Peptides against a protein of PDB entry 4N78. Designs and how they scored, part 35

Target 1, 186 residues: chain A of PDB entry 4N78
Amino acid sequence: HFQVICRLLGYQGIAVVMEELLKVVKSLLQGTILQYVKTLMEVMPKICRLPRHEYGSPGILEFFHHQLKDIVEYAELKTVCFQNLREVGNAILFCLLIEQSLSLEEVCDLLHAAPFQNILPRVHVKEGERLDAKMKRLESKYAPLHLVPLIERLGTPQQIAIAREGDLLTKERLCCGLSMFEVILT
Target 2, 155 residues: chain B of PDB entry 4N78
Amino acid sequence: MAELQMLLEEEIPGGRRALFDSYTNLERVADYCENNYIQSADKQRALEETKAYTTQSLASVAYLINTLANNVLQMLDIQASQLRRMESSINHISQTVDIHKEKVARREIGILTTNKNTSRTHKIIAPANLERPVRYIRKPIDYTILDDIGHGVKW

## One batch from the design tools (peptide; made by RFdiffusion4, then SolubleMPNN)

Design b1_p10_6_s4 (from b1_p10_6, 3 letters changed)
Fold by OpenDDE base, seed 2:
Structure b1_p10_6_s4 (fold): chain B 186 residues (1-186), chain C 155 residues (1-155), chain A 10 residues (1-10)
Amino acid sequence: as target 1 above (186 residues)
Amino acid sequence: as target 2 above (155 residues)
Amino acid sequence: MNLPMFQPPP
């Protein structure tokens, strides 16, 4: 699903969605959640010491239940605060999954473009084979597929410009050095 | 442009008219040949004259058809070339717009990104000795380890 | 070779 969303929205659509999600999260955090946290801090027992072990597990549970009774009975905590926290959590997860999906798509694009951009994988060399010789052979094999040099040789000035720009855009991807999720976490 | 216009406005219409006129003329020639053969005392001479007219008329029609066909083909070639040029121009514009849109989109999303902190993850130097995957033995969690932590000390 | 236009007999 997230892969499909990434494909449908593209960079622009993802940017818009992320921006709006950030606004929503900010609103939730600075508004309702902050208010509830402040309230909870006020009603939190100032001194909550561990009871003696002699009370046993049931007694200890009852002790904490009694100490936190006002918090547990606060109905809005469950219905509003926890819901808002779920929304924030969902937003964070959404952003993470979108970034991961986008990264996968970008990697796929890079891999598909690689033969046309003179980006060759390091070949596995069996014992006794020279890596350099294999690489040269591979380079020679794919040399006719190099798009930019081909267009520079055969194309019009306009085509050359477009090819260079396209090549650059293909090579420069977010996954190469940028993270959206880190921005969301700050 | 001038060549295409000449073909469309002059050469092709002219060729079509010429063919039509030729058709009418052929009918007249046929009538003439028939009458000449009937009225002539020298049937052999009349026949030779008919053969000559037939040959000439066929050659003329063939020439007119060929000329017209060539002009039409030339017209089509010019039009095809124009269409290809237009297509190329449209494609160029489309690609330029797409690149521009992509650049804008990348700027927008770029605002929402930060540099990946490549924490110098210490090159996990694969230990030279790949420790044999120790079979994960699920050891039960011994909770008694926590018995001495906190106020739970048995007196 | 411009084949002469066929002139009908007079």
Scores: peptide ipSAE 0.033, ipTM 0.765, DockQ to the pose 0.005
Fold by OpenDDE base, seed 3:
Structure b1_p10_6_s4 (fold): chain B 186 residues (1-186), chain C 155 residues (1-155), chain A 10 residues (1-10)
Amino acid sequence: as target 1 above (186 residues)
Amino acid sequence: as target 2 above (155 residues)
Amino acid sequence: MNLPMFQPPP
């Protein structure tokens, strides 16, 4: 689903969705969640001392339950506050999954374009074979597929310009060094 | 442009008229040959004359058809060439617009990005084993896979 | 070969 969303929206659509999600998250954090956190801080016991270990696990649990009774009985905490936190969590997860899906798509594009851009994978060399000789053979094999040089030789000036720009756009992808998720976390 | 115009306005219409005129002429020749054969005392000579006219008529029609056909083909070739040029121009504009849109989109999303701290993320080592292109099995999109992801719905 | 235009008999 996320891959399909990435393909459908493209860079522009993803940007718009991310911006709107950030607005929603900001609104939730600065609004409802902040208010609940403030309320929780007010009802939080000012002094919570560790009970004696002699009370055992049940006694210690009862002690904390009693101290946190006001928080536990705060019904809106479960229904509203936790729901808002889930929404924020979902938004964060959504952003992460979108970025991952986008990165995969970009990598696929790069791999598909590689033979046309003179980007050749390292060839496995068997014992006794020279890597250089094998690479040269591979380069020679794919040389006719190099798009930009081919168009530079046979194309019009306009076609050459488009080919160069297209080549650059193909090489420069977000996955090469940029992260959206890190921005969302700041 | 001048050649196409000449073909459309003069040569092709002229050729069509010539064929039409030839039809009328052929009918007259046929009538002549029939009457000549009936009236002639020398039937053999009349037959030979008819054969000669028939051969000439067929040759002339063939020539007219061939000429017209060639002119039509030439016209179509010129038009096809014009269409190809127009298509090329449109494609060029379209590509330019697409590149521009892509650049704009990249700028927009770029604002929402920061440089990845190059921690030694494992180089996507191309799996050494080129997994045999697994035959693309169209797996139906299972929409239920996302049902368990996220708690946006109040249960 | 310019095939002569067929001229109807006189």
Scores: peptide ipSAE 0.031, ipTM 0.753, DockQ to the pose 0.005
Fold by OpenDDE base, seed 5:
Parts: structure tokens; C-alpha cells; sequence
Structure b1_p10_6_s4 (fold): chain B 186 residues (1-186), chain C 155 residues (1-155), chain A 10 residues (1-10)
């Protein structure tokens, strides 16, 4: 699903969606969540000491349940605050998954373009073969596919300009060094 | 441009008029041949004359059709060439617009990005003193420590 | 061969 979303929206659509999500998250954090956190801080027991281990796990649980009874019984905490936290969490996950999916699409694009841009994979060399000779053969084999040099030789000035710009745009991808998710976490 | 104009304004209309005139002439020739055959005392001669006119008329019409067809084909070739040039121009504009849109989109999404911190994974500097692998003495897990944790159904 | 334009009989 996220791959399809990435393909459909493209860079522009993804940017718009992420900006709106960030606004929503900001609104939730600075608004309702902050208000509930402040309220919770006010009602939180000022002194919460660890009970003796001799009470066992059930006794310890009951102790904390009793101390936090007012908080646990606060219905709005479950229905509103936790829901808002879930929404924030979902937004973060959404951004992460979008970035991952976009990175995969970009890598695929780079791989598809590679033969046309003189980007050749390192070939496995069997024992006794010279890497250089094999690479030269490979380069020679794919030389006719190099798009920019081909257009520079056969194309109009306008076509050459477009080919160069297209080549540059193909090489420059977000996955090469940029992260959106890191911005969301800051 | 001059050639196409000549084809459209002069040669093709002229060819069409010639065919139309030929049609009218053929009707006259047909009437002549019919009347000549009826009035002639020598029917064989009249027939031969009709055959000659028929052959000539067919040849003439064939020539006119061929000439007109060639002119129309030439016109279509010129128009096809013009369309190809126009298509090329449109494609160029389209590509330019697409590149521009892509650049704008990249700027927009770029605002939402930061450089990937290649977390230099701290080279786990292997401590210089490889502490001698303390022989993992498998101490039997004393499960009795868990005996007091949980209501085990004592069967 | 320029086929002469069919001249109608006089």
C-alpha cells in the first residue's frame, strides 16, 4: 500500500501529506496531550514509595492501583489522551513507512537508470581473471546505451539540455543522503 | 510552404477540374460513338473507331487519376512532416514542463529532509585485553527460584 | 509518356 501511495503522490504529494501530518502532530502535542499531562502532574501522588518486596507482585500491584486509582478511573485519559497518543504514533509510523517505501522506489529507479548512465556493478571475478579486463569489456558492451553521450552526438541542443537535466535529476535522489524521518523526530 | 500551397490551391483543384471535364467529355464521346454507329453504313469501321476512343479515354482518365493521386500523396507527405515537427515541439515543451515540475516537487520535499547522520557506529574497539574467554561454566539454571512465582497447579 | 490529353472529337 505504501509503495502505491508513493508512486501515486510522487515527491510533491508526499511533501504535502507530511506537512499536514506534522501540523496535526504539533496540534495534538501542544494542545490536548499537553493539557492532560499537566492535569496528570497535578493529581499525581507527590510521594510514591516502592513498597516492600515482601508484599509480593499482587500486593505491589494493589498498592500502585490504590495510589493511582484516581488516575486510572479518569475516563478521559483512556478515551481522549491515549487516543491522541495513538494518533501521534500512527503519524510517526506512517512517515517512517512512506520514507522507506520512497527509498525503495528511488533505489529501483537508480538501478534501472544505471546501464544508461555508465554505472556498472562490480563484477565477480573468477580466479585468474583480471578485474580490469572484465570491467573494460562490460563498459564497452554498454557504451552504446549511454544516453547523455548518445544525445550529445545525435541530438539537437534542446534535446541535449533536457538529457543532461534528466540525467542529473535521476542521479540525485533523497535516498542518497537525506532523511525525512529524522526531521520528524526532531 | 510554397509547394504545399501550390498543391492545395492549384494542382489538386486543377486535377479535380480536369477529371470533371473529362467526365463531361466522355459523355459526349459516348453519344458520338453511339450516333456514329447507328448512322454509319460501315458498322465495322464505326466499331473500331469506338474502340479507339474507348482506349484513349480510359488511358486519359487513368493518367488524370494517377496524377491527382500522386499530388494528393505528396500533399499528405508534406502535412505528415509538418505534424511530426509540431509533435516534436510539443514533446519538447512537455518535457521541459515535467522537468520543472520535478524540480519544484524536489524543493518542496527537500524542506522536509535532513542529512542522514551516518551514525558512525562506534567501532566496537575490541578491548585490547581480550579477557580470556572465561570458560562458560554452564551453571544449571536453578528453576527452584521460580517455584514461588505463579500458582502452579499442584496436581 | 505524356499521354496527350484526350481531345474530344471536333
Amino acid sequence: as target 1 above (186 residues)
Amino acid sequence: as target 2 above (155 residues)
Amino acid sequence: MNLPMFQPPP
Scores: peptide ipSAE 0.031, ipTM 0.764, DockQ to the pose 0.005
Fold by OpenDDE base, seed 1:
Structure b1_p10_6_s4 (fold): chain B 186 residues (1-186), chain C 155 residues (1-155), chain A 10 residues (1-10)
Amino acid sequence: as target 1 above (186 residues)
Amino acid sequence: as target 2 above (155 residues)
Amino acid sequence: MNLPMFQPPP
């Protein structure tokens, strides 16, 4: 699903969605969540010491239930605050999954473009074969597929410009060095 | 442009008119040949004359058709060439627009990105002293160790 | 060869 979303939205659509999500998250964090956190801090017992282990697990649980009774009974905490936290969490996950999906698409694009951009993988060398010789043969074999040099030789100035720009855009991808998710976490 | 216009406005319509006129003329020639054959005392001469007119008429029509056909073909070739040029132009524009859109989109999304912290793989400097593999002695978890870590609520 | 246009008989 996220892959399809990435394909449909493209960079622009993803950017818009991410920006809007960030706004929503910011609104939730600075608004409702902050208010509830402040309230919770006020209601939080000033002194919450660990009970003695002698009380056993049930006694310890009861102790904390008693200390946190007001918080536990605060219905809005569950219905509103936790819901908002879920929304924030969902937004974060959404962003993560979008970035991952986008990265996969970008990698796929890079791989598809590689033969046309003179980017060849290292080939497996059998015993007795020279890597350099094999690579040179491979380069020679795929040389006719090199798009930019081909267009530079045969194309119009306009076509050459377009080809170079296209080549650059193909090579420069977000996955090569940029992260959206890190920005979201900041 | 001028050649195409000439073909469309003058040559092809002219050729069509010529064929139409030829049709009318052929009818007249046919009538003449028929009457001439009927009225002529020398039927052989009349027949030879008819053959001559027939040959001439056929040649004329063939020429007119050929000329018209060639003009139409030329017209189509010019139009096809124009269409190809237009297609090329549209493609170039489209590509330019797409590249521009892509650049804009990338800038927009780029604002939402930061450089990946390439965790410099700290060269795990192998500690100079290979700590002797301390034989993992499974020590039972002494849960009592945490017993002293807690200020018990002095009731 | 420009074939002359057929001239109808007089």
Scores: peptide ipSAE 0.032, ipTM 0.768, DockQ to the pose 0.005

Design b1_p10_7_s1 (from b1_p10_7 with E8R E9K)
Fold by OpenDDE base, seed 1:
Structure b1_p10_7_s1 (fold): chain B 186 residues (1-186), chain C 155 residues (1-155), chain A 10 residues (1-10)
Amino acid sequence: as target 1 above (186 residues)
Amino acid sequence: as target 2 above (155 residues)
Amino acid sequence: LPLFEELRKE
């Protein structure tokens, strides 16, 4: 599903969706969640230290459960605050999955473009074959497919300009060094 | 453009008119040949004359048709060339627009990106002080302080 | 990515 979404929206659509999601998340975090967190901090025990490990995991859990029982049982916290947190979580997950899907699509595009851009794959050398010989064969095989040099030789100045720009756009993808998710987490 | 205009407005219509006129003329020639054969005392001479006219008429029609056909073909070739040039121009514009759109899209999404940072895993540091047993006192929490926060149901 | 960086600065 996310792959299809990425294909349909493209960079423009994804950017719009991400911006809107960021606005929503920001609104939730700075609004209702912040208010609840501030209030909760006020009602939280002033001193809540980790119990002794001798109590074991169940005892420690019970201790914290008891300390927070009244807070957890607060109806508005469950209905409003936790719901907002779920929405934030869903938004974050959505962004993550979109970025991952986009990265996969970009990698696929890069792989498909590679033969046309003088990018050769890593060659597995069988026993008895020289790596250099295989590389030369591959270079010879794909040499006619190098698009930019071909257009530079045969094309009009306008076509050359378009080809160069297209080549640049094809080579430079977000997956090569940029992350949206890191921005979202900040 | 001038050549195409001449073909469309003058040469091809002129050729069509000439061909039509030739039809009328051929009918007259045929009638003449028929009457001449009937009225002539020398039937052999009349027949030879008819053969000559027939050959001439066929040659003239063939010439007119060939000329017209060549002009039409030339017209079509010029038009085809113009269409190809137009297509090339449209394609160029289309590609330019697509590149521009892509750059705009990349600018927009680029604003939402940062350089990938390899985060180092933080080393877990053990607390320096041993935990002192603190007596747990259960105190009731006042929830009324939360009543003014959010859009929940106020009782 | 120089292109993206350039586009962001514009």
Scores: peptide ipSAE 0.196, ipTM 0.792, DockQ to the pose 0.730
Fold by OpenDDE base, seed 3:
Structure b1_p10_7_s1 (fold): chain B 186 residues (1-186), chain C 155 residues (1-155), chain A 10 residues (1-10)
Amino acid sequence: as target 1 above (186 residues)
Amino acid sequence: as target 2 above (155 residues)
Amino acid sequence: LPLFEELRKE
């Protein structure tokens, strides 16, 4: 599903969606959630010490549950605040999954373009084979597929320019060094 | 363009007219040959003459057809070349537009990106000193403060 | 990625 979304939206569409999601998240965080958090902080127990570890996990959990029981049981907190937090969480997850899907698509594109861009795969050399010979063989095999040099030789200046730009666009992908998710988290 | 125009306006129509005229002429020649054969006392001579005219007529028609065909082929080649040039131009424009659109799209998404950094996860540090269990005093929480926040029912 | 960096500066 996310792959299809990525393909459908493209870079521009993804950017627009993410920007809007960020706005929504910001609005939720700075609006309703912030208000609830401020209110909750006011009513939060002033002193909440960590219980002794001797009580074990159940005892510790019960202790904190007891301290926060009145807050957790507040109906509006469950219905509004937690819902908004879920929305924020969903938005974040959506962005993450979109980025992952986009990265996969980009990697596939890079792999498909590699033979045409003089990018050779790392070859495993079997015992007794010379790495140099194998590499030369691969180079010879894929040499006719090198698009930019081919166009530079046979194409018009305009075609050469387009080919170079296309080559650059093909090589440079977000997955090579950029992250959107990190921006979302900040 | 001048060559194409000449082919379209002069040579091909002229060739078609010539071929049409040849048809009329061939009919006359055929009639002549038939009459000559019937009226001639020397049928062998008449037959030879008919053969000669037939050969000549066939050669003439063949020439006309060949010339016309070559002109049509030439016309088509020129037109095909023109279409290829147009296609190339359109493709160039299309590719340029696509590249531009891609750059715009990349700019837009690029503003939402940062360099991948391996952020070190902050380790939760356990408190060194076991805090003495403080007797939990449950204070009543006044939730009326929240009444003006959200979609809750105002009592 | 130099292209993306250049595009961000525009």
Scores: peptide ipSAE 0.180, ipTM 0.788, DockQ to the pose 0.724
Fold by OpenDDE base, seed 2:
Structure b1_p10_7_s1 (fold): chain B 186 residues (1-186), chain C 155 residues (1-155), chain A 10 residues (1-10)
Amino acid sequence: as target 1 above (186 residues)
Amino acid sequence: as target 2 above (155 residues)
Amino acid sequence: LPLFEELRKE
């Protein structure tokens, strides 16, 4: 599903969605969630000492339940806070999954473009084959597929310019060194 | 463009008209030859004259058809070339627009990105010495040491 | 990624 979303939205669509999600998250964090957290901090018992062990596990549990009764009751009454936190969590997860899906798509694109851009995969040399000979064979095999040099030789100046720009756009992808999720976490 | 216009407006229509006129003329020639053969006392001469007219007529028609066909082919070639040039121009514009849109999109998403701090994953140099799985000797943890800490029952 | 960096500076 996320792969389909990434394909449909593209870079621009993803950017718009993420910007809006960031705004929503910021609004939730700075607004309602902050207010609830402040209120909870005020209601939190200032002094919560460990009860005597003689009360046993049930007694200790009851003690803490009593000490936190107001907080629990407040939290139960204010389910909106948990819903907002859920929304924030969902937004973060959504961004993560979108970025992962986008990265996969970009990697696939890079792999598909590689033969046309003089990017040769690291050949696993099986035992007994000369690495140099195999690399040379691969280079020779894919040399006619190098798009930019081909267009530079046969194309018009305008076509060459477009080909170079296209090549650059194909090579430079977000997955090569940029992260959106790190920005979201900040 | 002038050549194409001449072909479309003058040469091809003119060739079609000429071919039509030739058809009507051929009928007249045929009638003439038939009558001449019937009325002539010298049948051999009349036959030779008919052969000459037939050969001339066929050659004329063949020439007209060939000329017309060549003009049509030339017209089609010129039109095909024009269409190819137009297509190339449209493709160039389309590609330029697509590249521009992509750059804009990348700018927008780029603002939302930061450089991956590739934390130099310290190559966890697998310690060369596979430490022999130290037989986890479960030493019973004596918790009695904690008996003096907190409110625990002093036995 | 030089292109993205350039585009961010524009």
Scores: peptide ipSAE 0.199, ipTM 0.785, DockQ to the pose 0.822
Fold by OpenDDE base, seed 4:
Structure b1_p10_7_s1 (fold): chain B 186 residues (1-186), chain C 155 residues (1-155), chain A 10 residues (1-10)
Amino acid sequence: as target 1 above (186 residues)
Amino acid sequence: as target 2 above (155 residues)
Amino acid sequence: LPLFEELRKE
């Protein structure tokens, strides 16, 4: 589903959706969540030390449960704050999945374009084969497919310009060095 | 354009008219040959004359058909060439527009991106001093209080 | 990715 969404929206659509999600997340974080966090900080125990490990995980958990009893019993946390946090979480997950799906599409595009852009695949050398010979064979095999040099040789100036721009757009993808998810996390 | 126009408006219609006129003329020639054969005392001569007219008529029709066919083929070639040129122009415009749209789209998404950085997770530093043992009374833990917190996401 | 960098500056 996310792959289909990525294909349908494209870069423009994804950008719009991401921007809107960021606005929503920002609004939630700066608004209701911030208010609840401030309130929670007020009711947080002033002194909360880590119990000894000898008490075991159940004992430690019970200790913290007791210390945070007032917070756990705060009804508005479950109804509003946790819901907002879920929304933020969902938004983050959505962004992550969109970016992952987009990256997959971009990688596929790059792989498909590679033979036309003088990008050779990594060669697995079998026993008895020379790496150099195999690379030369691959170069020879794909040499006629190099689009930009071909168009530069046979095309009009306009076609050459378009081919170069197209080549650039094909090579430069977000997955090559950019991340949206990191921006969302900051 | 002028050549194509001439073919469409003059040569091909003219050829079609000529072919139609030849049909009418052939009918007259056929009638003449038939009557001539019937009325002639020398049947052999009449037959030879008919053969000559038939050959001439066939040659004329063949010429007209060939000329018309060549003109039609030429017309089609010119039209095909024009279509190819138009296609090239349209493709150029389309590609230019697509590239522009893509750049705009990439600009919009680009502002939402940063360079990929692998951030090292900070190691949690354990406190240097172990806290003194405090007596703690264990109570049973009720986990049902957390049942309403969170939900499963199906991907 | 020079193109994206340029586009971000615009």
Scores: peptide ipSAE 0.186, ipTM 0.789, DockQ to the pose 0.787

